# Peptides against a protein of PDB entry 3JWR: the designs that were tried, part 83

Target 1, 323 residues: chain A of PDB entry 3JWR
Amino acid sequence: TRELQSLAAAVVPSAQTLKITDFSFSDFELSDLETALCTIRMFTDLNLVQNFQMKHEVLCRWILSVKKNYRKNVAYHNWRHAFNTAQCMFAALKAGKIQNKLTDLEILALLIAALSHDLDHRGVNNSYIQRSEHPLAQLYCHSIMEHHHFDQCLMILNSPGNQILSGLSIEEYKTTLKIIKQAILATDLALYIKRRGEFFELIRKNQFNLEDPHQKELFLAMLMTACDLSAITKPWPIQQRIAELVATEFFDQGDRERKELNIEPTDLMNREKKNKIPSMQVGFIDAICLQLYEALTHVSEDCFPLLDGCRKNRQKWQALAEQ
Target 2, 298 residues: chain A of PDB entry 3JWR as posed
Amino acid sequence: TRELQSLAAAVVPSAQTLKITDFSFSDFELSDLETALCTIRMFTDLNLVQNFQMKHEVLCRWILSVKKNYRKNVAYHNWRHAFNTAQCMFAALKAGKIQNKLTDLEILALLIAALSHDLDHRGVNNSYIQRSEHPLAQLYCHSIMEHHHFDQCLMILNSPGNQILSGLSIEEYKTTLKIIKQAILATDLALYIKRRGEFFELIRKNQFNLEDPHQKELFLAMLMTACDLSAITKPWPIQQRIAELVATEFWEQGDQVGFIDFVCTQLYEALTHVSEDCFPLLDGCRKNRQKWQALAEQ

## One batch from the design tools (peptide; aimed at target 1 L189 G283)

Design b2_p26_8_s4 (made by RFdiffusion4, then SolubleMPNN; from b2_p26_8, 18 letters changed)
Fold by OpenDDE base, seed 4:
Structure b2_p26_8_s4 (fold): chain B 323 residues (1-323), chain A 26 residues (1-26)
Amino acid sequence: as target 1 above (323 residues)
Amino acid sequence: SEDDEAFAAAAAFDPSLVPELEFWYF
């Protein structure tokens, strides 16, 4: 395609030029082409292109295929969300120095998972999918969308001309897919809540050990969630704009819940209760986000900007909730 | 509990988590 030719021929700027190592990164000013160039740079600077012998054209095609399989009519859970999740992963690996704690296969899997974790998202949560009796709800009992996202990821990875994993051995391929699946499923907030207590307790007791395979898996899950939720850590102007996108999508779901399911939406999905957004954001930060970024910062102190950003945004949301 | 608050906060984002909360904590 013309898009592929343009991407494959383009000069890829440095990570420094693109600022993709910054935890404060914003994609708002970037074109779709620039987001794809950033993604190429992430793969290159993590040595994934070299170590796994990725063909440049195949990587370009894969990135464009992933981007194409996000819906443009979804306000938040679109390519830009996936791209920002991957950028946070890249920043955590580089600036947060987590790269030194992981294998190349784990890094490969996490980056693919971050980019793929919301593939074909429909702008509605698992509850809506279940309650609407969507065909996907017949395939999966729990984590319906996350299973679908992984299936879409696998489909793309196996599609002709998109096989960025073709340089892997069979065992490396299996390992990578296992980690990708676990990482995508870990973005189900239910699984995060279920598992986070074990992670926090290991940190609290100073018993956390990345050489333990179970603890490694647990850490990768927590890291995925930390990147998925990383909008809450961004500088306040960026946080506000992302919160508006989230609210738009949630309100669209709430409108559909009223119209199609004849139910009253929750406050978060109720456009009539938009004035509660600040207090809900404080509650979300306190209940979900703070402990995660505290624990992540304990594993790697260089991840502190995520925690600091989250704390600063809590103060901003609290100030708005008091008005 | 901290987990109840977490599930309550998560349930605001995904009401499908409410049954899971009941199963694990009640």
Scores: peptide ipSAE 0.067, ipTM 0.764, DockQ to the pose 0.137
OpenDDE base, seeds 1, 2, 3, 5: peptide ipSAE 0.027, 0.044, 0.021, 0.027; ipTM 0.492, 0.756, 0.648, 0.728; seeds 1, 2, 3 fail the geometry check

## One batch from the design tools (peptide; aimed at target 1 L189 A190)

Design b2_p27_3 (made by RFdiffusion4)
Pose (drawn by RFdiffusion4):
Structure b2_p27_3 (pose): chain A 298 residues (1-255, 281-323), chain P 27 residues (1-27)
Amino acid sequence: as target 2 above (298 residues)
Amino acid sequence: DPNLEYALEEAKRQLSPDAYTYVWYWL
């Protein structure tokens, strides 16, 4: 509660000061308070704060709530992951110049979604919770964890003093939630795989076009995956360390080159054909693929 | 989960055992 007092009264530094406009950004050295501040700057500089009548008091309580609903004991899938995803999402809209390609309702949804796409993640994959017959698997059909992440995001938005959406017309609120649901579910790697082929062709055939309502919402799913694992596009020292966490969390459940080829370069290439200014992601990606390949040969 | 099964079959078809194992933990 004091954490709210101190936060809701601190000055939010500029985006330039926070270096959150950068695809090469890192959080290792930021405090907790600082990361929440960057998030406020994100909402502010995307005009989400002014265009949706958000009170500084409310947005702060909500951001703090999401922060406290990520598990601390979880290796990689903690708050800093949701943060590093939203920052990548933010950097994509700004420096990658996509904001000029989509509506205010879509931008707000993507940011809220990127922040909460893994809420209450208990450090285990959908495969495991299904095989172990976790009650969550009994409750949800497909995309079990991602359904849960959303159930949580919504629970928080309906919490008192957290309705950062309270300023929306009922129609706006209604469709924003629809997009948020789609965004969060799209972070299921299975859906990324079952859908990417369709998208990779519209790109390959120089046919892809945003105006098409359907082609757009498909891309929105591809964008979510692009930020969800943007960590692979980081400078080597960072990718080295964040790969250490994914490493531990996996091994805890058990108790890189093939993946980048299978999952990543294919995707970031497509994102750059859609937006050239998004190439740093593709560059940083194959750059790390280069260093992991060299290590694989010892 | 048809989506998960499909993803696992597609990964098994295109990947080595090591890479397949790593993809499995992401799924």

Design b2_p27_3_s1 (made by RFdiffusion4, then SolubleMPNN; from b2_p27_3, 18 letters changed)
Fold by OpenDDE base, seed 4:
Structure b2_p27_3_s1 (fold): chain B 323 residues (1-323), chain A 27 residues (1-27)
Amino acid sequence: as target 1 above (323 residues)
Amino acid sequence: DPLLEEAKAKARAELDEETFALVEGYL
């Protein structure tokens, strides 16, 4: 395609030029082509292209395929969200110095998972999918969308001309897919709530050890969530803009809940409760975000900008909630 | 869904009613 030709022929700027190592990164000013170039740079600078012998054209095609399999009519859970999740992962690996704590296969898996974790997202949560009796709800009992996202990820990875993992051994391929699956499933916030206590306890007791396979898997799950939620850590102007996208998508779901399911939406999904957004954001930060970024910062102090950003945004939202 | 119920039970034990309702919207 013309898009593939343009991407494959383009000069890929440095990570410094693209600012993709910055926790404060914003994609708002970037074209779709530039987001794809950033993605190539992430793979390159993590040594994934070299170590796993990725062909440039295949990587380009894969990126474009992933991007194409996000819906354009979804306000938040689109390619830009996936791209920002991957950028946060890249920043955490590089600037946060987590790269040195992980294997190349784990890094490969995390980057693929971050880009793929919301593939074909429909702008509605698992609860809506279940309550609407969507065909996907018949396939999976829990984490319905996350299983679908993984299935889409696997489909793309196995598609002709998209096989970025063709340079892996059979064992490396199996390991990578296992980690990708676990990482995508970890983005189900229910799983985060279930498992986070174990992680926080290990941190609190100073017993956290990445050499333990179970604790490694737990850490990768927590890291995925930290990247998935990283919008809450962004500089305030960026945070506000992203919060508007999230609110738009949630309100669209709430409207569908009223129309299609004949139910009153929760305050989070209710456009008539827009004035509660600041207090809800404070509640979300306190309930979900703060402890995660505190724990992540304990594992790697260089991740502090995520925690600091989250704290600053809490103060901003609290100030708005008090008006 | 045992996983969801376990997550909800945990959230209910750890969070006040308002915060629980908020978190439930993300499940």
Scores: peptide ipSAE 0.259, ipTM 0.855, DockQ to the pose 0.580
OpenDDE base, seeds 1, 2, 3, 5: peptide ipSAE 0.213, 0.219, 0.240, 0.237; ipTM 0.828, 0.833, 0.844, 0.837

Design b2_p27_3_s2 (made by RFdiffusion4, then SolubleMPNN; from b2_p27_3, 18 letters changed)
Fold by OpenDDE base, seed 5:
Order: sequence, then structure tokens, then C-alpha cells
Structure b2_p27_3_s2 (fold): chain B 323 residues (1-323), chain A 27 residues (1-27)
Amino acid sequence: as target 1 above (323 residues)
Amino acid sequence: DPLLEEALATARARTDPETFELLRGFL
């Protein structure tokens, strides 16, 4: 395609030029082509292209395929969300120095997972999918959308001309797919709520050890969630704009819940309750975000900008909730 | 969804009803 030719022929700017090592990164000003260029740079600077012998054209095609399999009519859970998740992963690996704690296969898997973790997202949560008796709810007993996202990821990875993992041994390939699956499934907030207590307790007791395979898996899950939720850490103008996108998508679900399911939506998804957004954001930060970024900062102090951003945005939302 | 039920049970153990309803919306 013309898009593939343009991407494959383009000079990829440095990570410094693209600012993709910054935790404060924003994609709002970037074209779709520039987001793809950023993605190439992430793979290159993590040595994934070289170490796994990726063909440039195949990587370009894969990126475009991933982007194409996000819906444009979804306000938040689109390519830009996946791209921002991957950028936060890249920043956490580089600026946050987590790269030094992980294997190349784990890094490869995390980057693929971050880009793929919401593939074909419908703009509705798992509860809606279940309550609407969607066909996907018959295929999966839990983490319905995350299983679907992984299936979409696997489909793309196995598609002709998209096989970025073709340079891996059979064992490396199997390992990578296992980690990708675990990482995508970890973005189910229900699973996060289930598992985070174990992670926080290991940190609290100073018993956290990445050499333990179970603790490694747990850490990768927490890191995925930290990147997935990283919008809450952004500079206030960026955070506020992203919160509007999230609210838009949630209100769209609430409107569908009224229309299609004949139910009253929760306050989070109720357009008539938009005045509660600031207090709900404070509640979200306190219930979900703060402890995660605190724990991540204990694993790597260079991740502090995520925690600091989260704290600053809590203050901003609290000030709005008091008006 | 067993994980959703477990997460909701965990959220219900919290004393703050507002936090529970908020968490329920994210799941």
C-alpha cells in the first residue's frame, strides 16, 4: 500500500527528537505516520529489530496492521491509547531503567502486548459484553475482551507479511507468546485488583525478587497496568483532555445501556452525572493508581515521574471536586 | 465472570460505597 511504502521509506527520527523517552509525552500533535515512526523507534532502540532479526518492511506492515485493527469510532480505546501505552512502556524501560531488569524476550513481549492489548476494542467494558449476551461472552469465562485482544494480536502476528517473530527459535517464539498473553490478560482491571495485593505485600516486606519466575510474571502484569493507566500521570492539560475522551466513551456506553439493555448506568457512565467526574477521578486515583505507582517507584526509583504526575493530578481533580 | 465477581467482592469489602460503585464501572 501507499501507506506502507511511505512508512518503510521514511527516515525514523531519534527517540530524543520524538520525545518518546519522556513520561510527559503527548501524541495529540502527532499524525498517524508519526505514531508509526515512533513505534519503529521503540523497537529499534530496545534492540529488538537487531536481536530478533526483524525485517524493516515486515515491522512496518505489522505496525500498520495493529493500527488498522483499532476502531476509529471509539473515543478512547483506539490506536492512540495503545500507542500511548506502548510509549509509557518504552519510557519505563528506558528512562525508568526497567530494561536492565528484564530479558530481551520479556521486553519484546511487553512492547507487542502494549501495542496490541486493546485490539478491536468495542468501547464497552467486560460487564457490558457479558450483560448484552455478546457472542464473545460465550467463548470466554473471564477477561472476555482481553482474550479477544490476544486472539486479534495472535491473528496479526501470524498473518502473511506481518510475522515480526519469524526470526525467533521455536522456544523463543513460544515463550514470547506466553508472555504476550499474560501481559494482555493482565490489563483486565479485575485481575489487577486480584493480584496487586500480593505485589504490594512483597514490596512492603522487601521480599520482591525478579529472579523468582512467579514474581517476574506478577511484576510484568503490574507494569502493564501501570502503562495502561498512565494517562493519569500526564501533565494536567494532557490528563484533562484524556479524561474527556474516557468520559465520552463511558457516556457512550451508558447511553447504550439505557437504549439496548434498558438499565440505568452507573454514575461513571451516566452523562447526567458529568459533574461527578472530578470526584470520581480522585476516587480512581486513590483506589487504583497511587499504590501501583508507589510500588513501581520502589522497584525502580527512576519511575518517580509517574507517581509524581499521579499525585499532581489528584490535587487538580480534588480542587475541581471542591468547587 | 469469576474474576469480575472476585474483584467486586474485594471492592465490597471496602467501607466506601462510592469507591465500590466507581470500581464496578471500570470492570
Scores: peptide ipSAE 0.431, ipTM 0.924, DockQ to the pose 0.627
OpenDDE base, seeds 1, 2, 3, 4: peptide ipSAE 0.268, 0.255, 0.191, 0.412; ipTM 0.861, 0.858, 0.820, 0.922

Design b2_p27_3_s3 (made by RFdiffusion4, then SolubleMPNN; from b2_p27_3, 16 letters changed)
Fold by OpenDDE base, seed 1:
Structure b2_p27_3_s3 (fold): chain B 323 residues (1-323), chain A 27 residues (1-27)
Amino acid sequence: as target 1 above (323 residues)
Amino acid sequence: DPLLQEALETARARLDPETFALVEGYL
């Protein structure tokens, strides 16, 4: 395609020029082409292109295929969300110095998973999929959308001209796919809530050990959630704008719940309860976000900007809730 | 699904009702 030719021939700017190492990064001013260039830079600077012998054209095609399989009519769970998740992963690996704690296969899997974790998202949560009796709810009992996202990821990875993993051995390929699946499934917040207590307790007791395979898997899951929720850590003007996108998508679901299911939406998804957003954001930060970024900062102190951003946004939301 | 149900039960047990309702919206 003309888009592929343009991307493959383009000069890829440095990570410094693109500011993709910054935890404060925003994609709002970037074109779709620039987001693809940023993605190439992430693969290159993590040594994934070199270590796994990726062909440049194949990587470009894969990126464009991933981007194409996000819906444009979804307010938040679109390509820009996946791209921002991957950028936070990149920043955590580089600026947060987590790269030195992981294998190249784990890094490869996490970056692919971050870009792929919401593929073909429809702008509705698992609860809506279940209540609407969608065909996907017949295929999977738990983490319905996350299983679908992984299936889409696998489909793209195996598509002709998109096989960025063709340079891996059979064992490396199997390992990578296992980690990708685990990482995508970990973005189900229900699974996060179930597993986080074990992670926090290991950190609290100073017993956390990445040489333990189970603890490694647990850490990768927590890191995926930390990147997926990273909008909550952004500078306040960016945080507000992203919160508006999230609210738009949730209100669209609430409108559909009323119209299609004859259900009164929860406050979170009720367009008439916009005034509750600040207090709900404070509750979300306290219940879900703060402890995660605190624990991540204990694993690597260079991840502190995520925790600091989360704390600052809590104060801003609290001030709005008191108005 | 027993895993989802277990996760929801865990969330309900660990969170106050208002926070649980909030998290349930993200699930």
Scores: peptide ipSAE 0.242, ipTM 0.863, DockQ to the pose 0.582
OpenDDE base, seeds 2, 3, 4, 5: peptide ipSAE 0.183, 0.212, 0.222, 0.215; ipTM 0.805, 0.836, 0.846, 0.834

Design b2_p27_3_s4 (made by RFdiffusion4, then SolubleMPNN; from b2_p27_3, 16 letters changed)
Fold by OpenDDE base, seed 4:
Structure b2_p27_3_s4 (fold): chain B 323 residues (1-323), chain A 27 residues (1-27)
Amino acid sequence: as target 1 above (323 residues)
Amino acid sequence: DELLEAALEEARARLDEETFALVEGYL
């Protein structure tokens, strides 16, 4: 395609030029082509292209395929969300120095998972999918969308001309797919809530050890969630814009719940309750986000900007809630 | 589903009604 030709022929700017190592990164000013160039740079600077012998054209095609399989009519859970998740992963690996704690296969899997974790998202949560009796709810009992996202990821990875994993051995391929699956499934916030207590307890007791395979898996899950929720850590102007996109998508779901399911939406998804957004954001930060970024910062102090950003945004949201 | 049920039970036990509703919105 013309898009592929343009991407494959383009000079890929440095990570410094693209600012993709910054935790404060914003994609709002970037074109789709520039987001793809950023993605190439992430793979290159993580040594994934070299170590796994990726062909440039294949990587370009894969990126474009992933991007194409996000819906443009979804306000938040689109390519830009996936791209920002991957950028946060890249920043955590590089600036946060987590790269030094992980294998190349784990890094490869995490980057693929971050980009793929919301593939074909419909702009509605698992509860809506279940209540609407969507065909996907017949296939999976829990983490319905996350299973679908993984299925889409696997489909793309195995599509002709998109096989970025073709340079891996059979064992490396199996390991990578296992980690990708676990990482995508970990983005179900229900699983985060269930598993986070174990992670926090290990940290609290100073018993956390990445050499333990179970703890490694747990850490990768927590890291995925930290990147998935990283919008909450962004500088306030960026945070506000992203929060508006989230609210738009939630209100769209609420409108559909009212129209299609004859259900009164919760305050989170109720357009008439827009004035509660600040207090809800404070509640979300306190219940879900703060402890995660505290724990992540404990694992790597260089991840502190995520925690600091989260704390600052809590203060901003609290101030708005008090007006 | 035991995983979801356990997560929801934990959330219900630890969170107030408003915060629980928020978490449930992300599930």
Scores: peptide ipSAE 0.214, ipTM 0.829, DockQ to the pose 0.654
OpenDDE base, seeds 1, 2, 3, 5: peptide ipSAE 0.170, 0.182, 0.164, 0.170; ipTM 0.752, 0.770, 0.743, 0.781

Design b2_p27_4 (made by RFdiffusion4)
Pose (drawn by RFdiffusion4):
Structure b2_p27_4 (pose): chain A 298 residues (1-255, 281-323), chain P 27 residues (1-27)
Amino acid sequence: as target 2 above (298 residues)
Amino acid sequence: AEKVEAGLEALEELHLYDVIQAYEEAE
C-alpha cells in the first residue's frame, strides 16, 4: 500500500531517459519501482492514458497488482518476463513504426495483453499440467495455461480501483476484451505453430495486407509471439543470462540452435517484411544463433 | 528439413509434446 503511495507520486522519466525505445534494452539493472515507472511511460506515450481517461491513481494500482500476481519463486516466467515483453511490444510500435498501422483500441489491448500474458504462471508448460492431470486441465480444454492467464487478467481488471478500462464505452470495452483474449491465447506456442504457415505465405506471395480484417488479427497473434520470446533477440550477454533462467525453470520441471531455427528466425524475418524498422529483432536473433552454434561445437 | 528435424528434436528434449503434435497436425 505504501508501494502505491511512493509510485503514484514519483515523476515518470521520459522514454528517452528510460531507453525503452530500444530493441537492445535490458532490465537487469532496474529496480522494481523503475519497471512500473517504465510501464506508466509506455501507456502515456502510446496516448492510451489520455484517450481513455485513465486516472493516474487507478493505472498505478492496477500495474502494481499485475506485478504482485507474478510468482517470485518462478525462474523465468516472473514479472520481468511480462515487462520485457511489453517493452518489446512498446519498442515495436514506436521504433518499429506499427502504431501508424493500427487503431487505439488495438494498441491498448496489445499492451494490456503483453503485460498479463503469463499471469500466475507456475513455472511449467501446458504439456506437463495436462499429463499430470492438474485441475486446471480439467477446467480448460486447449491452451490451458493461456486461458488461465486471461482469467487472471480479467479478474484484476474487474477489481476495484483497477478498472483502467472504466472510461470505455460499453462497446469499446466489449471488443477490447475480445482482442485481449485473442492476444493472450496467441502466446500459446501450439497456436503459433498451427497458424504461422498461413501467415508465412501471404508474406512469401507478397499478398499480405493489413487492411484485411482477418489478415490483421492473424498478424496480431504473430506479433504477440514475436514479443513473448523477444528475449532471443537480445545482445549476447543478455541472451546468455536470460537463457540461464529458462534453463533452470525447465530443469526444475524435468525433476537452442534447433529451437531458433524451428521457431524464431522464420518469424522475425516475416515481421521485417511487414515492417523494415523491425529488422533489429531479426539481426539480434541470427546473431545469437551464431554464438549458440559455435558453442554447440564447443 | 535438417533444421526442422533438429527443431523437433529440441522440442522433444524440452518436453513440448503438445507443440510437436500441433506441428504434425499442421502438416

Design b2_p27_4_s1 (made by RFdiffusion4, then SolubleMPNN; from b2_p27_4, 13 letters changed)
Fold by OpenDDE base, seed 4:
Structure b2_p27_4_s1 (fold): chain B 323 residues (1-323), chain A 27 residues (1-27)
Amino acid sequence: as target 1 above (323 residues)
Amino acid sequence: MAAKEAGLAALRAARLDDVIEAWREAE
């Protein structure tokens, strides 16, 4: 395709030029092509292209395929969200110094997972899928969308000309897919809630050990969630804009709930309840986000900008909630 | 309002029932 030709022929700027190592990174000013170039840079600077002998054209095609399989009519859970998740992962690995704690396969899996974790998202949550009796709800009982996302990820990885993992051994391939699946599933907040207590306890007791396979898996899950939620850590102007996108998508779901399910939406998905967003954001930060970024910062102090950003945004939302 | 209650309220507002259930079971 013309798009593939353009991407494959383009000069890939440095990570420094692209600012993709910054936790404060914003994609708002980037074209789709530039986001793809950033993605290539992430794979390159993480040594994934080199270590796994990825062909440039295949990588380009894969990136474009992933991007294509996000819906454009979804306000938040689109390619830009996936891209920002991957960028946060990259920043956490590089600037946050987490790269040194992980294997190449884990890094490969995390980056693929970050880019793929919301593939074919429909702009509605698992609750809606269940209540609407969608066919996907018949396939999976829990983490419905996350299983679908992984299925889409696997489909793309196995598609002709998109096989970025062709340089891996059979064992490496299996390991990578396992980690990808776990990482994508970890983005279900229900699973996060179930598992985070163990992670926090290990940290609190100073017993956290990445050499333990179970704890490694747990950490990867927590890291994925931290990146998936990283919008909450961004500078306030960026946070506000992203929050607006989220609200738009939630309101769209609320409208569909009224129309298709004949139910009144909850406050967060109700267009008439915009005034409650600040207080709900504070609650979300306190209950879900703060402890995660505190724990992550404990594992790697260089991740502090995520925690600091989260705290700052909490203050901003709190101030709005008090008005 | 306690952090947990605020969080639960936020999750309810988003109809994250599975998350709410998970939270009640886990904590």
Scores: peptide ipSAE 0.130, ipTM 0.784, DockQ to the pose 0.766
OpenDDE base, seeds 1, 2, 3, 5: peptide ipSAE 0.029, 0.146, 0.127, 0.020; ipTM 0.717, 0.785, 0.779, 0.548; seed 2 fails the geometry check

Design b2_p27_4_s2 (made by RFdiffusion4, then SolubleMPNN; from b2_p27_4, 15 letters changed)
Fold by OpenDDE base, seed 1:
Structure b2_p27_4_s2 (fold): chain B 323 residues (1-323), chain A 27 residues (1-27)
Amino acid sequence: as target 1 above (323 residues)
Amino acid sequence: SASLAAGVAALRAARLDDVIEALREAE
C-alpha cells in the first residue's frame, strides 16, 4: 500500500527527538505516520529488531496492521491508546530502567502486548458485552474482550507479511506468545485486583524476587496494568484531555445502553452527570492506581515520575470535586 | 475503608461489576 511504502521509506527520528523516553509524553500533536515511526523506534532502541532479526518492511506492515485493527469510531480505546500504552512501556523500560530486569523475550512480548492489548475494541466494556449476549460472551466467561484482543493479536502475527516473530526459534516463539497472552489478559482490571495483593505483599516483606518465575509473571502483569492506566499519571492538561476522551466513550456506551438494552446508564456513563467525574476519579486513583505506582517505584525508583504524576492528578481532581 | 467505598462507587459508575466483586473478595 501507499501507506506502507511511505512508512518503510521514511527516516526514523531518534528517541530523543521523538521524546518517547519521557513519562510526560503526549501524542496529541503527532500524525498517524509519526506514531508509526515512534513505534519503529521503540522496537529498534530496545534492540528487538536486531536481536530477533526483524525485516524492516515486515515490522512496518505489522505496525500498520495493528493500527488498522483498531476502530476509528471509538473515542478512547483506539490506536492512540494502544500507542500511548506502548510508549509508557518503552519509557518504563528505558527511563524507568526496567529493561535491565527483563529478558529480551519478555521485552519483545510486552511491547507487542502493549500495542495489541485492545485490538478491535468496540468502545464498550465486558459488562456490556455480557449483558448484550454477544457471541464473544458465549465463547469466554471471564476477561471476554481481553481474550478477543489476544485472538486478534495472534491473527495479525500469523498473517502473511506480518510475521515479525519469524526469526525466533520454536521455543522462543512459544515463550513469547505465552507472555503476550498473559500480558494482554492482565489488562483486565478484575484480574489485576485479584493478583495485586500478592505483589504488594511480596514488596512489603522485601521478598520480591524477579528470578522466581511466578513472581516474574506477576510483575509483568502489574507492569502492563501500570502502562495501560498511565493516562492518570500524565501532566494535568494531558490528563484532562484524556479524561474527556474516556468520558466520551463512556457516554457513548451509556447511550447504547439506553437504546439497545433499555437500561439507565450508571453515573460515569451518563452525559447529565459530568459533575461527578472529579470525585469518581479520586476514588479510582485511591482504589486502583496509587498502590500500583507505589509498588512499581519500589521495584525501580526511576519509575517515580508515574507515581508523582498520579499523586498530582489526584490533588487536581480532589480540588475540582470540592468546588 | 473509605478508599474502598470510593473505589467501588467509581467502578460501579463504570459498570465494572466483575472488578467490584474482585475488590470485595480481595479486601
Scores: peptide ipSAE 0.235, ipTM 0.843, DockQ to the pose 0.753
OpenDDE base, seeds 2, 3, 4, 5: peptide ipSAE 0.038, 0.249, 0.031, 0.037; ipTM 0.741, 0.855, 0.713, 0.737; seeds 2, 3 fail the geometry check

Design b2_p27_4_s3 (made by RFdiffusion4, then SolubleMPNN; from b2_p27_4, 11 letters changed)
Fold by OpenDDE base, seed 1:
Structure b2_p27_4_s3 (fold): chain B 323 residues (1-323), chain A 27 residues (1-27)
Amino acid sequence: as target 1 above (323 residues)
Amino acid sequence: SAAVEAGLAALRAAGLEDVIAAYEEAR
């Protein structure tokens, strides 16, 4: 395609130029082409292109395929969300120095998973899918959309001309797919809640050990969630704008719940309850986000900007909630 | 912690049912 030709021929700027190592990174001013260039740089600077012998054209095609399989009519869970998740992963690996704690296969899997974790998202949550009796709800009882996202990821990885994993051995391939699946599934907040207690306890007791395979898996899951939620850590102007996108998507779901399911939406999905957003954000930060970024910072102190950003945004949301 | 419990109460009010259910199961 013309888009592929343009991307494949383009000079890829440095990570420094693209500012993709910054935890404060924003994609708002970037074109789609620039987001693809950033993605190429992430693969390159993580040594994934070299270590796994990726062909440049295949990588470009794969990136464009992933981008294409996000819906444009979804306000938040689109390509830009996936891209920002991957950028946070990159920043955590590089600036946060987590790269030194992981294998190349784990890094490869995490980056692919970050980019792929919301593929073909429909702008509705698992609860909506269940209540609407969607065919996907018949296939999976839990984490319905996350299973679907993984299926889409696998489909793309196996598509002609998109096989960025062709340089891997059979064993490496199997391992990578396993990690990708686990990482994508980990983005279900329900699973995060179920698993986080074990992680926090290990950190609290100073018993956390990445050499333990189970603890490694647990850490990768927590890291994925930390990147998926990273909008909450961004500078306040960026946080506000992203929160508006999230609210838009949630309100769209609420509107559909009224129209299609004939139910009153919850406050989170209710367009008429915009005034509750600040207090809900404070609750979300306290219940879900703070402990995660505290624990992550304990594993790697260089991840502190994520925690600091989260704390600052909590203060801002709290101030708005008090008005 | 008290902060976590208060946050979860806010999430209940917000209607995050799946998250709440998971929390109750994990508790």
Scores: peptide ipSAE 0.202, ipTM 0.854, DockQ to the pose 0.612
OpenDDE base, seeds 2, 3, 4, 5: peptide ipSAE 0.107, 0.146, 0.058, 0.110; ipTM 0.810, 0.816, 0.775, 0.793

